# Peptides against a protein of PDB entry 6TME: the designs that were tried, part 6

Target 1, 324 residues: chain A of PDB entry 6TME
Amino acid sequence: NRLKRAYIALQAWKKAFYSDPFNTAANWVGPDVCSYKGVFCAPALDDPSVLVVAGIDLNHADIAGYLPPELGLLTDVALFHVNSNRFCGVIPKSLSKLTLMYEFDVSNNRFVGPFPTVALSWPSLKFLDIRYNDFEGKLPPEIFDKDLDAIFLNNNRFESTIPETIGKSTASVVTFAHNKFSGCIPKTIGQMKNLNEIVFIGNNLSGCLPNEIGSLNNVTVFDASSNGFVGSLPSTLSGLANVEQMDFSYNKFTGFVTDNICKLPKLSNFTFSYNFFNGEAQSCVPGSSQEKQFDDTSNCLQNRPNQKSAKECLPVVSRPVDCS
Target 2, 324 residues: chain A of PDB entry 6TME as posed
Amino acid sequence: NRLKRAYIALQAWKKAFYSDPFNTAANWVGPDVCSYKGVFCAPALDDPSVLVVAGIDLNHADIFGYLPPELGLLTDVALFHVNSNRFCGVIPKSLSKLTLMYEFDVSNNRFVGPFPTVALSWPSLKFLDIRYNDFEGKLPPEIFDKDLDAIFLNNNRFESTIPETIGKSTASVVTFAHNKFSGCIPKTIGQMKNLNEIVFIGNNLSGCLPNEIGSLNNVTVFDASSNGFVGSLPSTLSGLANVEQMDFSYNKFTGFVTDNICKLPKLSNFTFSYNFFNGEAQSCVPGSSQEKQFDDTSNCLQNRPNQKSAKECLPVVSRPVDCS

## One batch from the design tools (peptide; made by RFdiffusion4, then SolubleMPNN)

Design b1_p8_4_s3 (from b1_p8_4, 7 letters changed)
Fold by OpenDDE base, seed 1:
Structure b1_p8_4_s3 (fold): chain B 324 residues (1-324), chain A 8 residues (1-8)
Amino acid sequence: as target 1 above (324 residues)
Amino acid sequence: VEEWRQKI
């Protein structure tokens, strides 16, 4: 019986709660699991006469605990949303049995260990949110081979390079922000045909930005701030016809910020502060447009306020990195 | 469900 298995799983999970401040699981009593708070039932896909647990929503429940292996008994779950709790430990490998998993949100928790590779086992997964946890180690390249709509990885402890497979991703949004990623952005990034938003904020990324970024025609948000990027901005950024928010601040960029970038047709905000740019077009000057906001603070620009000293600029500006 | 998704 599917509901009996669900009962076993949910009771095991209730026992794995260390704290339930809102008494979310107070009604988790008895065999009628479909009445449980945060448990959603639907007709089974294989038999519409059978009711199954299809979804879990424990978002914002502030529950402290862990995910027991018995959760693998929830084989009909397609939606698993448990964000903004205090769950700790690892994601159980037994969740590989949840073959209908469509949306998996464990964000804003205290999960640890490597990337939850069990997420790679779900053939129908479209939404993966593991942000704001303590996941560590390498990002598996296979994550980008999946037909995901969204991949949230930000605010973790991920290390190593961004996989070259990123170009295979069909995701509209990908977040890498606030991890420990290193190396260059892969040139394959330009192959992300569905990409709307990508954020690299606050990593240890380095090297030149790949020219292939200019192929991201659907990108509305591109944030590469707070890294170690060097060289000039790619001239191909003029191809970002839909970019609205662009941030390159807090890097080691050099060279000239061109009209072709600052006059992008949808550009609303362009932040290139805290770099070593030694020139900008008039269209890039803060206040030059009513429709666009620019920040050129703390560069090596002449005749602009709040710039770096000549002493700070000269060692960097005199040794521009050639990205060609 | 989209309504269960948190904002970035």
Scores: peptide ipSAE 0.068, ipTM 0.835, DockQ to the pose 0.173
Fold by OpenDDE base, seed 5:
Structure b1_p8_4_s3 (fold): chain B 324 residues (1-324), chain A 8 residues (1-8)
Amino acid sequence: as target 1 above (324 residues)
Amino acid sequence: VEEWRQKI
């Protein structure tokens, strides 16, 4: 009996709660699991006459606890949304039995350990949100082999290079922000079809930006701020025909910010502050456009306000990194 | 981002 298995799982989970401040699981009593708050039943895909637990939504419940292995008994769950809780520990490997998993959101919790590789076992996964946790270690390359719509990894403790498999991703949104990613952005990035938003904020990324970024025709948001990038901005950025928000601030970029970048047709905000740029086109000057916002603060620009001193600029500007 | 999903 599928609902009996669900009952066992949900009762084990309730037992794993340390705190339920909103009494979310107060009605988690008795065999009628479909009446449980945050538990959603639907007809089974294999037999419409059978009712199964198809979804969990405990978002914003502020529940403290852990995910017990008995959750693997929820074999019909396709939607698992438990964001904004205080769940701790690891994602149980027993969740590999949830072969219908479609959306998995464990964001804004206290999960620890390596990347939850159980997520890689779900053949139909489209949405993966593990942001705002304490996941650590390497990002498995296989994550980008999955046909995901969105991949949220930001605000964790991931410590590795970005896998070259990123180019295989079909995700429209990918976030790496606020981790410990290091190395260069892979050149394969330009192969990402369907990419609209990519965020690298606040990592330890370095090297030159790959020219292949300019192939990301569908990108509307590109944020590489707060890293260790060097060299000039790739001239191929002129290919970002749909970019609206672009941020390169807080890096070590040098060279000239060109008209071809600042005149991008959809560009609404371009922040390149806190670098070592030594020139900009007139089209890049803040206030030069009513439709575009620019920030050139704290560069090595002449005749601009709020720039770095010559003492700060000279050592860097005189030794530009050649990315060619 | 989308319905039933938290924003970035």
Scores: peptide ipSAE 0.071, ipTM 0.832, DockQ to the pose 0.093
Fold by OpenDDE base, seed 4:
Structure b1_p8_4_s3 (fold): chain B 324 residues (1-324), chain A 8 residues (1-8)
Amino acid sequence: as target 1 above (324 residues)
Amino acid sequence: VEEWRQKI
């Protein structure tokens, strides 16, 4: 039966624990898997008279171990939350059998290898959190073909470019921060119809910001800080009618920071420090508004404190990148 | 589910 398979899986997993500091699996004894700490049972969707393991929550258990292939026997699991542990190795491909997977959170672990492509096999997946691991290589473009609500990729070792398929994403939140992504932000970004928060912090992204960012009308957080972006800020950023937090700091931007950006109606914080901007509108000046906070530090601005020297500015400002 | 931005 399903619970017998779950018992086999959970006992195999317990055997795969190297350390259980909080004795989380201490009660993982005997066939009554529904009594196991962090194991949640529910009536099966296909037969309400059958009890199945529907969820796992081992968040913050500090468990060291790995995910054994026997976890593929947990075929009724829709919720898999195991964040803030010390699980290592790879995500087993046997998890492809978990066709009801809805939320998958393996964040803050020690997982390695390429992107866990098994996540692509789950037709009903809505939440994917793999942040704070050691996943590496390319992001598969197919991730953005999935009807996800949230995609957390930050603090990994992902490389290569951001897939152009990003525009197909229905996610409200996407994080790329603290990886090794390179190349340009795809122009298709403007097609992300549900996007509220996107974070690119601390990558090796470059080129001009695409004008299509201005189509992201529902974005509340846009952070592109700590990259290699060049050129001027797109004038189309005036379209970000709901942006509250915007950060372009620690890039190589040039040109003039305009009123149409600094006067965005919901803008609360706008950081454009550590660039090569050579002018700003009065509305962009720190202290110009009580409702908005600006940081213009370490640019090429005249009559502003804490700016770069002329020696640092002139070589960059005199060679602006044309983004047209 | 935990707060989405807690770890960012």
Scores: peptide ipSAE 0.064, ipTM 0.833, DockQ to the pose 0.066
Fold by OpenDDE base, seed 2:
Structure b1_p8_4_s3 (fold): chain B 324 residues (1-324), chain A 8 residues (1-8)
Amino acid sequence: as target 1 above (324 residues)
Amino acid sequence: VEEWRQKI
């Protein structure tokens, strides 16, 4: 039966624990798996008279160990939350048998290897959190073909470019922060229909910002800080009618920060420090508004405090990148 | 699901 398979899986997992500081699996004894701490049973979707293991929640258990292949026997699991542990190794391919997977959170662990492509096999997946691990290599383009509500990739070792398929994503939140992504932001970004928050912080991204960013009418948070972006800010950013938090700091931007950006109706914080901007509108000056916070520190602005020297500015400002 | 902003 399904619970017998779950028992085999959970006992194999208990054997794969190297350390259980809170004795979370102490009661993982005997055939009654529904009484196990962090194991949740529900009526099966195909037969309400059958009880199945529908969820795992081991969040914040500080468990050291690995995920054994026998976890693929948990075929009725829709919720898998094991964040803030010390699990190591790779995500087992046997998890492809968990066809009901809806939420998958393995964040804050010690997982390694390439992107866990088994996540792409789950047809009903809505939430994917793999942040704060050691996943490496290329992001598969197919991740954005999935109907995900949230995609958390931050604090890993992902490399290469952001896939052009990003425009197909229906996610409200996407994080790329603190990886090794390179190249340009794809122009297809403007096709993201449901995007509220996107974070690119601390990558090796470069080139000009695409004009298509201005089509993201529902975005409330846009952070592109700590990259290698060049050129002027797109004039189309005036289309960001709902942006509240915007950060372009620690890049190589040049040109003039315009009034139409700084007067965005919901803008509460706009950071454009540590660039090579050579002018700003009066509405962009820190202290010009009580409702908006600005930071213009360490640019090439005239008559502003804490700016770069002429020696630092001249080589960059005199050779602006044309993004037209 | 935990508030994601608390981890970023």
Scores: peptide ipSAE 0.051, ipTM 0.826, DockQ to the pose 0.061

Design b1_p8_4_s4 (from b1_p8_4, 6 letters changed)
Fold by OpenDDE base, seed 2:
Structure b1_p8_4_s4 (fold): chain B 324 residues (1-324), chain A 8 residues (1-8)
Amino acid sequence: as target 1 above (324 residues)
Amino acid sequence: IEEVKKKI
């Protein structure tokens, strides 16, 4: 039966624990898997008379171990939340059998290897959190073909470019932060529907910001800080009618920061420090508004405090990158 | 964003 398979899986997993500091699996004894701490049973979708393991929640258990292949026997699991543990190794390919997977959170662990492509096999996946791991290599383009509400990729070792398929994403939240992504932000970004928050912080991204960012009218958070972006800020950023938090700090931007950006109607914080901007509108000046916070530190601005020297500015400002 | 954790 399904519960017998779940018992086999959960006992195999308990054997794969190296450390359970909170004794979370102490009660993982006997065939009554529905009584196990962090195991949630529900009536099966195909037969309401059958009780199945529908969810796992081991969040914040600090368990050291790995995910054994026997977890593929948990075929009725739709919710798998195991964040803030010390699980290591790779995500088992046997999890492809979990065809009901809806929410998958393995964040704050010690997982390694390439992107867990098994996540792409789940037809009903809505939430993917793999942040704060050691996943590496390329991000599969197919991740953005998934009907995900959220995609958390931050604090990993992902490399290469951001896939052009990003424009197909319907996610409200996408994080790329603290990886090794390189290249330009794809122009297809402007095609993202439902995007509220996107974070690129702390990558190796470069080139000009695409004008298509201005099409993201529902974005409340846009952070592109700590990259290698060049050129001027797109004038189309005036289209970010709902942006509240915007950060372009620690890049190589040049040109003039315009009124159209600094007067965005919902803008509460705009950080453009540590660039090579050579001018700003009066509306961009820190202290010009009580409702908005600005940081213009370490640019090439005239008559502003804490700016770069002429020696630092001249080589960059005299050679503006044309983004046209 | 980075600190938000979903719970069952």
Scores: peptide ipSAE 0.066, ipTM 0.843, DockQ to the pose 0.077; fails the geometry check
Fold by OpenDDE base, seed 1:
Structure b1_p8_4_s4 (fold): chain B 324 residues (1-324), chain A 8 residues (1-8)
Amino acid sequence: as target 1 above (324 residues)
Amino acid sequence: IEEVKKKI
């Protein structure tokens, strides 16, 4: 019965292929779905004597097509990996029936439409990768209520603000990069207890960085580059005891880059170029350390190479944003 | 973090 449903689903999917350049689905013939390339069977959790389709891996198959609603018949699938294809359209709502979904990777495709809210219906979801698509609109706040290990959202068309619920996330890795997110980073960010890596690159984020970033004790990568952030760097960044990679480049930051930031014990790379910083501690100067790399290019620093002109600096530096 | 587009 379960494998018959899987057969119906997989045959419907094969029919939804416009192009299969590697002939990945060439052997998708007949009822033995467990022999299909990229289909993985396992004993059912509720009955070990029953074989079910537990996983799909079509990564890197360059398949053009769409996800038909019949995929909702794959009710035993826990792993769905279809990255690096040319699947288009929307994620079908019928996937809500895949209640065992654990890892969902649809990255590097041509999916469109709003955030696939069907992913929020999966109670056991741990990994969500939807990066490198054309998903648009607002990010649902409920995404951060999920007990996810990783959340990959980068390289999409998401808009609106980052939800305040971000502080509830238990994810070690979260990417927002290369979207259209706007507004401030929520102060609740400091509540992310398991965060190791967070990336905001290339959005329309603005305002001051929240002081609460300094509470992210486990963060190793913090990249906020290519946004519209203003004000000074929070003094609380001295609390980032494990940060290795930090990037604030291509913003509108002002003020002084302090020793307390540049002397962070694990810091290996700190880029703060293309801002309006008007001073830096000696420990922040490129070449001041053999163990650390700094980039101070294109700021308003005195006696440093490759800085902005006084004409460019004065209008901004003379109007510091108070983030207090 | 893998920020490079996955190759097909």
Scores: peptide ipSAE 0.053, ipTM 0.818, DockQ to the pose 0.048
Fold by OpenDDE base, seed 3:
Structure b1_p8_4_s4 (fold): chain B 324 residues (1-324), chain A 8 residues (1-8)
Amino acid sequence: as target 1 above (324 residues)
Amino acid sequence: IEEVKKKI
């Protein structure tokens, strides 16, 4: 009986709770698991006469505990949302048995260890949110071979390079922010055909921005702030016909910020502060447009307020990195 | 982006 297996799993999970401040699992008593708070039942896909546990929603329950291996008995679960709790430990490998997994949200918890590779085993996964945890190590390149709508990785401890397989991603939203990623953005980034929003904030990324970024014609948000990027902005950024929010602040960029970038048709905010730019077009000057906001603070610009000193600028500006 | 979450 599928509900009996679900009962075993849910009772094992209740035993794995160290704290339940809102008494969310108070009614987790008896065999009627479909009455449990945060447990959702539906007819099984293979047999409509059989009721199964199809979803879990424990979002914002502030539950302290861990995920026991018995959760692998929840074989009919397609939706697993447990964000904003205090769950610790690792994601159980036994979850590989949840072959219907469609949305997996474990964000804002205390999960540790490597990337939860069990997520790669789910053939139908569309949404992956593991942000605001303590996941560490390398990002598996295979994550981008999956047909995901969104990939949230931000606020973790991921390190190493961004996989070149990123270009295979069909995700509309990808976040890398506030990790320990290093190296260059892969040139394959321009192959992300469905990308709307990508965020690299607060990593250890370096090198030149790839020219292929300009191929991201559907991108509305591009944030590469707080990294170690060098060289000039790619001229191909003029191809970002739908970009609304663009941030390159807190890097080591040099050269001239061009009209072709600042005149992008949907550009609302463009922040390029805290770099080493030595010139900007008039269209990039803050206050030059009522429809667009610019920030040119703390660059090497002449006749602009709040710029770096000549002493700070000269060593960098005199040695521009050639990205050609 | 940071506030975007799917819900059941």
Scores: peptide ipSAE 0.067, ipTM 0.845, DockQ to the pose 0.083
Fold by OpenDDE base, seed 4:
Parts: C-alpha cells; sequence; structure tokens
Structure b1_p8_4_s4 (fold): chain B 324 residues (1-324), chain A 8 residues (1-8)
C-alpha cells in the first residue's frame, strides 16, 4: 500500500523535527496522509484509481530537524519543496527511490556535506535549488548532463573548478555566486544554448574571460563580479544582443572598454568598477545615456572621478595579461 | 539577479 509507506515516512520525518514553530506537523496524525499540512496527493501515474503522495511543500515553515532515510518510502513524490527551514545533516541516499522527482528545493537550510549526488539519480529532474546551505567540495560534472531548467548553487562552500560540462546545460538560470570556485570559466560556456541568467559573483575565479561568452545570444544577466579575472574584456562581448545587466566589477581587468560593449542594444546596466581599465569609449561614460547606467568607479581612467592612484595603476596597467 | 537574493 503506497499511502501506508507514505505514512511511515511522514511519521518518521515528524519524529525527526526538533522544532516546529508554526505547528506545521500538528495535524500529521493518523493514516490520512493526504490531509497533512504541506502534503499533496494525486492519482498515481500508473493507476489513476490509486491516490499517492505526489508533493511536499513545507516552504517557510522554520522547522528544525533532519531528513530521515524513511523519506525514501515516498516513491511517488515529484515535488519536494522544503526551503527556508532549519533542516540539517545530509540529503539521504534513500531518496534515490523517488524516481519521479521533478523539482527539488532544499534552499535556505543547514545542509552539509558534499554535493547531494542523489539528485543525479533522478531521471526527470528539471529544477534543482540547493542554495543557501553548507554544501562543500567539488561540483560533479554530471550535473550539467541533466536536462535542468534551473540550477541554483549560490551561497554554499563549493570549491574546485567549474566543470567543462557546463556547455551541455540546457538551464535558463545558473548561479555559482558566493562559493569558493576557482580556475577559469570554461570555453564550453558558449554552448549553453538556453542560458538567460548566469551569476559567478564572489568566487575565486581567475584567468581571462573566454571569447565564447559572446556566443550567449539569449543571456539577459551576466554577472562575473568579485573574482580574480584578468586581461581585457573580449571583443566578442558585442555578440550579447540581449544582455540587460552586466557586471564585471571587483576584478583585475585591464585595457579599454569599447563602444561595441557599451552600445549593446538591450544593455540597461553595465558595472565595470573596481578594475584597472585604462580607457573607455564615450558611450561607456556614466551619464552619457539616459537609457543606460554605467559605473566606471575605481579604475585607471583619465579625467574621471573616483579613480585609483597612478601608484596603484602603474604596476598592473604596465603588465597587461595577454588573453590571445 | 533575483535568484541570488536570500529568501529569508
Amino acid sequence: as target 1 above (324 residues)
Amino acid sequence: IEEVKKKI
């Protein structure tokens, strides 16, 4: 009996709650699991006459606890949303039995350990949100082999390089922000054919920006701020026909910011502050357009306010990194 | 940008 297994799982989970401030699980009593707050039932896909637990929504419940292995008994769950709680520990490997998993949101919790590789076992997964946790170690390359619509990894403890498999991703949104990622952005990034938003903020990324970024024709948001990027901005950035928000601030970029970048047709905000740029086109000057916002603060620009001193600029500007 | 913001 599928609902009997669900009852066992949900009662084990209730027992794993340390705190339930809103009494969310107060009605989690008795065999009628479909009446449980945050539990959603639907007809089974294989037998419409059978009712099964198809979804969990405990978002914003502030529940403290852990995910017990008995959750692997929820074999019909396709939607698992438990964001903005205080769940701790690791994601149970027993969740590999949830073969219908479609959306998995465990964001804003206290999960620890390596990347939850159980997420890779779900053949139909479309949405993965693990942001604002304490996940650590390497990002498995196989994450980008999955047909995901969104991948949220930001605000964790991930380290190592961005996998080259990123180019295989079909995701419209990918966030790497506020981790410990290092190395270069892979050249394969230009193969992300469905990408709309990508965020690298606040990592330890370095090297030159790959020219292949200019192939991201559908990107509307590109944020690479607060890293260690060097060299000039690729001339191929003129290919970003749909970019609206672009941020390269707080890096070590050098060279000239060109008209071809600042005149991008949909560009509304371009921040390139806190670098070592030694020139900019007139179209890049803050206040040059009413439709576009620019920030050129703290560069090595002549005749602009709030620039770095010659003493700070000269050692960097005189030794440009060749990105060719 | 919104995806980077903390929910709580």
Scores: peptide ipSAE 0.049, ipTM 0.816, DockQ to the pose 0.046

